# Peptides against a protein of PDB entry 6FRK: the designs that were tried, part 138

Target 1, 411 residues: chain A of PDB entry 6FRK
Amino acid sequence: NEEVLNAMLKEVCTALLEADVNIKLVKQLRENVKSAIDLEEMASGLNKRKMIQHAVFKELVKLVDPGVKAWTPTKGKQNVIMFVGLQGSGKTTTCSKLAYYYQRKGWKTCLICADTFRAGAFDQLKQNATKARIPFYGSYTEMDPVIIASEGVEKFKNENFEIIIVDTSGRHKQEDSLFEEMLQVANAIQPDNIVYVMDASIGQACEAQAKAFKDKVDVASVIVTKLDGHAKGGGALSAVAATKSPIIFIGTGEHIDDFEPFKTQPFISKLLGMGDIEGLIDKVNELKLDDNEALIEKLKHGQFTLRDMYEQFQNIMKMGPFSQILGMIPGFGTDFMSKGNEQESMARLKKLMTIMDSMNDQELDSTDGAKVFSKQPGRIQRVARGSGVSTRDVQELLTQYTKFAQMVKKM

## One batch from the design tools (peptide; made by RFdiffusion4, then SolubleMPNN)

Design b2_p17_8_s1 (from b2_p17_8, 6 letters changed)
Fold by OpenDDE base, seed 1:
Structure b2_p17_8_s1 (fold): chain B 411 residues (1-411), chain A 17 residues (1-17)
Amino acid sequence: as target 1 above (411 residues)
Amino acid sequence: LEELTKLYLEIMKILNE
């Protein structure tokens, strides 16, 4: 039994190391799991694999919990949020994402660019803020980030803003000059929360980076960025361990809405390749498909047309990165879709939609679209010519449609 | 909602086949 336990723990430890979990945390987890597993219960014929998986899951949940309650803004108050992090961490983009998140929730939000070190920092922030319709402050002429931050915070406090986000300078390396500037800004504006932004793609370097920031700046919250299909979530555990601060949000792509509140259970489930069915349900709910009474009634009656399939493809395209959505499905590992595969999957979906754009209303609105085409093969040739594809491509689409329509009939 | 989620799951699976 101990040999079986050690073999399974070795497999889990290897997978966690491959997921960029820090080696010290993996060792600690291994010892904690060994201490939590009753070997006598393992002898009783219980599914040893499930027991170990549950123990691993429970210990990973503890590793992302710093035992400190996350800071939350107070409604009707002026909340100053200072962002800190290295250049290239996604800090500036994350400021805009967080501002947009609160704005969409009905908070009066604004952005301040206190990055005087990077040429074009203010232009980038201004561009992002303008696209999102978020008020912003910065200077093209002032070189002191303390002055800009102080003036911007005062301005937006006087205008009764509830969420005041301050983006600071980054550096390419951990430099004492960067930390001194951050301390001067923090002392001047007295932020209610200091958010450390960490790039998950730096892998094993996450611990050292997060520790360096925490040792110099009073980090109270962590945001992990670049948790798209290539970045393994293991660096997030290192950030929590080093900062002793909760992860409050994660960035999951380049779009302004590729940003979500951190949920411990779904995150650990995804990290272990168990999927996130709850997160997938939430993503489907964000589409407000329940407001489409006509679709719901069709589905209840087992009706599914080519037009209905087209509309579902449009909805899938709105759910976000295809890699992220697939990574929520149990058995589709985080590495299942490379960036190349995501573009290919989206191109495939767009190709199918282009084929359907060459169909007529009789073909699209038929409850048995495949039968319409099978009865009149000339329709396949017309659609193929109209969309610039082979007759085989049209037949493949109709085969896929038939599979979906059969599934809807069984619902 | 659960049924729609299942439909999307199956669509995505078939699109990746």
Scores: peptide ipSAE 0.204, ipTM 0.843, DockQ to the pose 0.076
Fold by OpenDDE base, seed 5:
Structure b2_p17_8_s1 (fold): chain B 411 residues (1-411), chain A 17 residues (1-17)
Amino acid sequence: as target 1 above (411 residues)
Amino acid sequence: LEELTKLYLEIMKILNE
C-alpha cells in the first residue's frame, strides 16, 4: 500500500512540477497528502486512486486559499484600485479588463494611466479604454506618476465614479526606484485595494516576484494573466503562497472579455488535468437549451440538420472564448489552444456560418443535408459562389456536418 | 444537459481538426 501511494504521489508531483508549481510547494503537498491519507482506510478496498486524487485536490484547494477574504468594492462609494506588477505581466491590459468587467456589472468605472516610464503607455490605455467606452485620465506632459494619479483620482472622485482603477509603471526589473514610486503613488491616492498582476508563464519565478512585490507594497489581491497560453497555472499557487492574498480574477486570453472571477474548484481541476466539466455544464445551461424542446427531441431521435448545426455554432459563440471552453475539457490542457489558434478557430466558425447563410431552406432543413448536396453538385457551386468561397470549402463543411450528424446518431 | 455538453465538446474537437 505504501509503495502504491508513493508511486501515485510521484506521478502527481511530476505533473505539478510540469504545471510550474513551485518545488517547495510540491514537496509540502506530498507530505501533507501522506499525512492526510490513512493507510488503514486505503486497505478497505476503496478506489485508492480516487482517494489519493481527492486528498491531492483538497491540499491544492488549501494552497490556493490564503484564508483572507477577498476585497470587494462597495456600491455607491469611490473605490480606488491600484494595479502593480512587472512590465509584460499584462497589467495595463488587465486594468482595462477589470474596468470593463465592472462597467458591464453597472458600476461607474474609470481608468487612470500613471505609467510615465513606458513610452506609449497612455496611448495604449487610451485605445483600450476608448474601445471599451471607459472614461480615462492621463498626461502626455506630466512625468510624475504621483501627480497624475492624485489628479486623476481627485477628478474621478469629484465626478462620483465608483471604481477608479490606477495603472502604475511596470519596469522590467525589480528596481528600488520602481518600488519607491509605487509607494509614493499608494501613499498619495490611498487605494482601497492594491492588485498585483502576475504572468503565469514565468513559471518558477512566480514566487520570488510575488514576494518582492508583497515585501514592498501592501498587495491585497492577485490577478493571474496568460492562463490561455502554455502556462499551466502552477504559478498561481506560488503567488498566493508568497502574497498571502487571494486570486480575484484570471486573464484567459487577449480579448477584453477574456477575464473571469477566480474559482478555486475549476482552477484546481484544470491544474490536475481533470478539466472543468461542471463549469462547462454550467456554461451550456446558461444558454437555456433545455427550453428548446424541439432541439432536444431531434437529438433524441438522432436527427441533426445543417440548420441545427448553425444554431449550435451560434450557441458556441455565446459561450465565450473558445480556448476557455476547450480548456474545460478533460485532457485538453491549456497548451492545446495557442493564443493565435483561438482567433483562427472563431474565424473558421464564422466562415462556416457564412457558407451556411448562402444555403436555402431545403438544404438547411434536410435530415441529410450532405446527401442533398451529393445528389445535385450544382448546389455546392451555387453556395460557393454565394458565400465567396471555393467548392472545396463547401465540401469540407459538408464533411464536418456529416461527422456531427453521425455523432448525434450515436448519442 | 450532459448529452448537449458532449455534443458541444465533439463540435469543438472537430472544429480544431
Scores: peptide ipSAE 0.183, ipTM 0.822, DockQ to the pose 0.080
Fold by OpenDDE base, seed 3:
Structure b2_p17_8_s1 (fold): chain B 411 residues (1-411), chain A 17 residues (1-17)
Amino acid sequence: as target 1 above (411 residues)
Amino acid sequence: LEELTKLYLEIMKILNE
């Protein structure tokens, strides 16, 4: 029994290391799991694998929980949120994502660029802010980030903004001068929350980086970025361990809406390759598909038209990045879709929709759309000409439709 | 909702094939 436990723990530890979990945390987790598992209960014929998985899951949940309640903004208050982090961490992009998140929730939100170190930092922030219709402040002439931050915070306080986000300078390396500048800014603006932005892709370096920031600045929250790429999120555990601060949000792509509140259970499930079925269900619920009684009724009757497929493609496009959605499915790692594959998948989906835009109502609303085209091959040629594609592309679409329609009939 | 989620998952799988 102990040998079996040790073998299973070795597999889990290997998987956690492959997920960029810090070696020290993996060792500690292994010891904690060993101490939490009663070997006698394992002997009683319980599913040893499930017991170990549950124990591992429970210990990972503890590693993500710093035991400190996350800061939340107060409605009707002027909440100042200062961002800190290295250059390339996604800090500036994350400021815009957070601002957009609060704006979409009805908060009066603004952005301040106090990054005077990077040429074009203000232009980048301005571009992002303008695209999102978020008010912004910065200077092209002032070089003191303390002055810019102070003036911007004062301005937006006077204008009764509720969420005031301050982006600070990021450097490529941890430098004392960076931390001194961050402290000066923090002292001047007296932020209600200091958010450390960490790139999950740095793997084992997450602990040392997060610790260096926490040792110099009173980090109260963590945001983890680049969880859409090869980063399996193990670095997030290191950030929590080092900062003793909760993860409040995660960045899940390059788009301004590729940003979500951190949920512990789904995150650990994903980290273990168990997927995030709950998060998928939540995303499907956000589409309000239940409001489409006609679709539900058709699906219940095993009916699926080309129009129904088109509508589902539109819904899939609204769910967010395809890589993120697939990465929520058990057994589909985040690596299953490289960034290139996501754009290609979206382009493919749009191409399929463009082909269907050249179909007529008889073709779109037929309960057997593929049979309509098979009976009259001239329809394929018409649709191909109308959409500027090959007859083969139309046939491929019809083949995919047939697969989907067969699945709906089995539901 | 679970059935719809399964349908979407399968659509996404087939689109990635």
Scores: peptide ipSAE 0.189, ipTM 0.830, DockQ to the pose 0.080
Fold by OpenDDE base, seed 2:
Structure b2_p17_8_s1 (fold): chain B 411 residues (1-411), chain A 17 residues (1-17)
Amino acid sequence: as target 1 above (411 residues)
Amino acid sequence: LEELTKLYLEIMKILNE
């Protein structure tokens, strides 16, 4: 029993290390899991794998919980939020995403660019803010970030803004001069919250980076960026452990809407490759498919046409990034969809739709579309020519349709 | 809703095969 436990723990530890979880945290987790598992309960015929997975899940949840309540803005007050992080962490983009999030929630939100180090920082912030219709402040001439931050905060306080986000200078490396500048800005504006922005794709460097920021600046919140299918998210645990601060939001892509409140349970489930079935159900529910009585009625009768398949493909495209959706499926780890694979999957879906755009109503609305094409092979050649694809591509589409129609008949 | 979710899951799996 102990050998089986050790073998399974080794497998889990390997998977966590592959997920960029810090080696010290993995070691601590292993000891905590060993202490939490009763070997006698493992002998009683319970699914040993489920027990270990549950114990691992529980200990990972504890590692992501710093035991500190996340700061939340107070309605009707001027809340100053200062962003800190390395250049390339997605800090500036995340400032805009957070501002947009609060604006959509009915908060009077603004952005301040206090990055004087990077040429074009203010132009970048201005472009993002203008696209989102967020008020912004910055300077093309002032070189002191303390002056810009102070003037901007004062301006927006006087205008009764509720959320005042200050983007600071980043650096490519941890430099003492950067931390001194951050401290000077923080002392001048006295932020209600300091948000550390971390790139999840830096893997094992997350701990050292997060610690360096926490040792110099009073980080109170963490935002993890680049969780868009490439980063396994293990670095987020390192950030929480080092900063002792909660993750408040995650960035899940490049779009301004690719930003969500951090949820511990779904995050750990994804990290373990368990998927996020609940989050997937929520995304499907957002499509309001239940409001489509005609679709529900067809599905209840086991009817599925090529047109119905086309409509489902349109709905899938509305669910968001393919990588994010697939990452919610159990067994489809975050690695399953590289950004390249997402674009390819979307291109494949669009190609299938383009083939169907060359079909006629008789073909699209047939309850057995594949049989219509099998009875009259000349239809395949017509559709292939009309869509600029091979006859093989049309046959592959019909094969996929047949698989889906068979699934609907079994519902 | 769960059945629809399963259908979408299977569609997405097949599209990635």
Scores: peptide ipSAE 0.199, ipTM 0.835, DockQ to the pose 0.077

Design b2_p17_8_s2 (from b2_p17_8, 8 letters changed)
Fold by OpenDDE base, seed 2:
Structure b2_p17_8_s2 (fold): chain B 411 residues (1-411), chain A 17 residues (1-17)
Amino acid sequence: as target 1 above (411 residues)
Amino acid sequence: LKELTELYLEIQKILNE
């Protein structure tokens, strides 16, 4: 029994290390799991694998809980949120994502660019803020970030903004000058919350970076970025351990909407490769896929039209990035779709839908759309001309449709 | 949900081809 436990713990520890969990945390987790597992209960015929998985899950949940309540903004007050983090961490993008998140929730939100070090920082923030229709402040001429931050905070306080987000300078390396600048800004604006933005893709470096920030600046919250793609999120555990601060949000992509409140249980489930069935169900319910009862019924009967395919493409486009959906499915890791493939896939879907917009109801509602086009090749030329594509593009669409229709018939 | 997920997975495979 002890040998089996040790073998399974070794497998779990290996998987956690491969997920960028810090070696010290993995060691501590192993010790805690060993202490929590009753070997006698393992002998009683319980599924040893499930028991160990549950114990591991429980200890990982404890590791992401710093025991400190996350700061939350107060409605009707001026809440100043200062962002800190390295250059390339996604800090500036995350400021815009957080601002947009609060704006969508009916908070009067604004952005301040106090990054005077990076050329074009203000232009980047301005572009992001303008796209999201978020009020912003910054300067092209003022070089002191303390002045910019103070003036911006004062301005937006006087205008009764509820959420005032301050983006600060990042550096490529941990430099004492950066921390001094951050402290000067923090002292001047007296932020209600200091958010450390961490890139999850830096793996084992997460602990050292998070600690260096916490040792110099009073970090109260963590946002983990780049959890889309190859980063399995193990670095998030290191950030919590080092900062003793809760993860409040995660960045899951490049889009302004690729931002969600941190949920411990789904995150740990994903980290362990268990998926997020609950989040998948919630996401499916948000999409009103129940309105697809008619589709599900058609699928059960092996019926699939070009219109049904079009409706599915619309649903997929509403779901957002496919990687997020796939990452909710057990056994489909976050690695399944690279960001580049998602944007390309969405562009392909839009192209296919544009071709189908040039089809008539007889073509769209046929149970064998490909046969309708094969019998009357003049339809292909009409659709191609109507959608501004080649006859080859229409034929490729019909080939894809045929593959789908064959799959549905096998379901 | 499982069937829809399988459909979406196959859609993705086809879109990535």
Scores: peptide ipSAE 0.027, ipTM 0.554, DockQ to the pose 0.128
Fold by OpenDDE base, seed 1:
Structure b2_p17_8_s2 (fold): chain B 411 residues (1-411), chain A 17 residues (1-17)
Amino acid sequence: as target 1 above (411 residues)
Amino acid sequence: LKELTELYLEIQKILNE
């Protein structure tokens, strides 16, 4: 029994280390799980594997819960949110994502660029803010971040903004000059929340970085970025342990919509490779895929047209990064799609849709679209000319459609 | 949701071929 427990714990510990969980936290989890199981094994003849899995899950949930309630903005008040973090952490991008999130929720939101250290910081913020239609403030001439932050906060307070986000300077390293600047800005603007932005891809360095920020600045919230890459999210546990502050959001890509509220249970489920069925359901519901009931009924009847395939490609394109959707399915790891493969897949989908835009209603709505083209090869040539592709590209599309239609008939 | 998930998985497989 102890050998089986030790073997399973060794596998879990290895998987957590491969997920960039800090070695100290993995050791603590191992001892906590052992202590929990030794108490429960005395009480119940339950399946030991399920008990170990449950104990591991429960202890991981505790590691992401600092026991402190996350700060939330107050509606109808002026809420100042200061961002801190290293250069390259995704801080500036995350400011725009958070601003966009609150704007989409009906908050009067604005952005302030108090990064005077990085050349082009204000231009980058301005570009992102303008694309998202978010009001912004900054200077090309003022070099004191305290002046810029103070003036920007005062301006937007006077204009009755509810969410005032202040982006600060980053550095390549933990430097005392950076922390002094952050403290001066924080003292001047008196933020309601200080958000530390951490890059998950730095792996085992997450703890030391998060600790250095917490020791110098009163970090109250954490945002973890770059969870779309090879970073399995174990650095998030290190951030919570070091800062004793809750994770409030995660960044899951480069797009402004690649940003979600942190949910403990789904995150731990993903970290363990159990998937996130709840997040998948939420994401599907946000897409208003309820109109797909008609499609689901067609699929159940083994009916699948080229138009149905086109509509599915549109839905995939609306879902954003397909890697995120796959990472929500049990047994599909986050590594299933590299970031490069996703852009290529999206370009391929757009190409296929462009070919289909040159098809007529008879071709699109046929339950046997491939047969319509096989009977009249002149249709392939017409579609190829209309879409600016080769006849081979159209034949490849029809081959893919045939594979889908055969699969749907077997469902 | 299950049927859609299965469809998207197969779309991805075919797109990666």
Scores: peptide ipSAE 0.027, ipTM 0.580, DockQ to the pose 0.121
Fold by OpenDDE base, seed 4:
Structure b2_p17_8_s2 (fold): chain B 411 residues (1-411), chain A 17 residues (1-17)
Amino acid sequence: as target 1 above (411 residues)
Amino acid sequence: LKELTELYLEIQKILNE
């Protein structure tokens, strides 16, 4: 039994190391799992694999819990949130994502660019903020980030903003000058929360980086970025361990909506390759796909219309990138779709919907939409002209619909 | 949810073809 346990723990430890979990944390987890497993219960014929997975899951849940309650903004107050992190961590993008998240929740939100070191930092923030209709502050002429941060915070406090996000300079390396600048900014604006942004893709470097920031600045929250890539998020455990601060959000892509509140259970499930069934359920519920009982019933009867396909495309577009949906399914890794393919797939989906917007109700609601078009080829030409596409593009859509309808009939 | 997930997977396969 001990040999079997050790073999299974070796596999789990290997998988955790491949997921960028720090070697020290993996060792500690192995010891904690060994201590938590009753060998007598393992002898009783319980599924040893399930028992070990459960023990590993519990210990990973403890590793992402710093034992400190996450800071939350107070409604009707001016909450100053300072962002810190290395250049390339996704800090500036994450500031915009967080601002947009709070704005969509009805918070009066603004952005301050106190990054004077990076050329075009303010232009990038301004571009992102303008696209999201988020008020912003910064300077093209002021080189002192303390002045910019102080003036911006004062301005937005006076304008009764509830969420005031301050983006700071990043450096490529842990430079003492960066930490001094961050400390000066923090002292000047007295933030209610300091958010450390880390790139999950740096793997084993997450611990050392997170520790270096925590040793210099009172980091109270962590945001992990680039969880849409090859990074399985094991570095997030290192960040929590080093900062003793909770992960509050994760970045799951490059779009402003590719940002979600951190959830422990889904994250650990995904880290273990179990998928994110809970997140999938939540996404399905957010879409009010409960109205899909009628669709599910139609699908059970092998009925599938072009309108049903259009509605599914709308649902997919609301769920976000397909890779995220796939990454929620057990056995599908995030790597199944390259980032380039997602934007192209979404553009293709939008093109298909635009073609369907030129269809009439008879075409959309037909149980055999492809046959309606095949019987009257003039419909293809009408739809093609109406949507500004080729007749070939309409035929390709109808071919895809036919493939889909055939799959539904096999379900 | 399972049926919906299977549907999305099949849509994605079709979109990737």
Scores: peptide ipSAE 0.024, ipTM 0.534, DockQ to the pose 0.121
Fold by OpenDDE base, seed 3:
Structure b2_p17_8_s2 (fold): chain B 411 residues (1-411), chain A 17 residues (1-17)
Amino acid sequence: as target 1 above (411 residues)
Amino acid sequence: LKELTELYLEIQKILNE
C-alpha cells in the first residue's frame, strides 16, 4: 500500500512540476498528502486513486489560499489601486482590463500612467484607455513618477472617481532603483490596494520574483497573467506562497475582456487537467446559449443554415478566445490553439460574418445555402460587391458552410 | 452542452484549416 501510494504521488508530483509548480511546494504537498492519507482506509477497498486525487486537490486549494481576505473596493469611496510588476508581465494591459472590468460594473473608473521609464508607456495606456472609453491621466514632460501619480490621484479624487488605477514603471529585471521608485509612489499616493502582476509563463522564477516585490512593497493582491498560453498556472501557487496575498484576477488572453475574477476551485481543477466545467457552464449561461434550444433542435434534425452559422460565430466571439473554452473542457489542453492562431481565427470569423451581412434572408435561411448560391452564381457576385470582398472569398465561405452542414448531418 | 462543444471544436478545426 505504501509503495502504491508513493508511485501515485510520484506521478502527481511529476504532473505538478510539469504544470510549473515550484519544487519546494511540490515537496511540501507530497508530505502533506502523505500525512493526510490513512493507509488503513486505503486498504479497505476504497478507490485509492480518488482518495489521492482528493487529498492532492485539497492541498492545492490550501496553497492558493493565503488565509487573508482579498481587498475589495468600497462603493461611493475613492479607491486607489497601485499596480506593480516587471515589464512584460502584462501590468499595463492588466490595468486597462481591471479598469474596464469595474467600468462595466458601473464604477466610475480612471487610469493613471506613472511609468516614466518606458518610452511610449503613456501612449500605450492612452490608446487602451481611449479604446475602452476610460478617463486617463499622465504626462509627456514630467519625469518624476511620484509627481504624476500624486497629481493624477488628486485630480481624480477631486472629480469623485471611485476606482483610481495607477500603473507604475516596470523593468526587465529586479533593480533596487525600481523598488525605491515603487516605494516612493506608494508613500505619496497611499494606495488602498497594491496589486502585483505576475506572468504565469516564468514558471519556477515566480517565487523569487513575487518575494522580491513583497519584500519591498506591501503587496496585498496578486493578478496572474498569460494563463491562456502554455502556462499551466503552477506559478500562481508560488506567487501566493511568496506574497501571502490572494490572487484576485487572472488574465486569460490579450483582449480587454480576457480578464476574470479568480476562482480557486476551477483554477485547481484546470491545473490538474480536470477542466473547468463550472466555468464553462457559467460562460454558456452568460451567453444565453441555452436560448439556442432552437439551434440544438435544428442540429438534432441535421438542419444548419448560414444564419445558424452566423449565430454560432457570434457566440464564439462573445465567449472570447476559443482556447479558453477548450481549456475548460476536461482533456483539452490550452495548447490546442496557439495565441497567434486565435487572433487570426477571430479576424477570419469577423470577415466571414461581414460577408454574411451582405446576404439576404433567402440565402441565410436556406437549409442548403451553398446550393442556392451554386444555382444562381449572380448571388455570389452581389454578396462579394456588397461586402467589399472577392468572389473567391464568398466561395470559400460557402465551402466552409458546406463542411459544417455535412458535419451537422453526421451528428 | 457536449453536442455544442463538439460543434465548436469542429468549427475551430474548419477555421484553422
Scores: peptide ipSAE 0.028, ipTM 0.562, DockQ to the pose 0.110

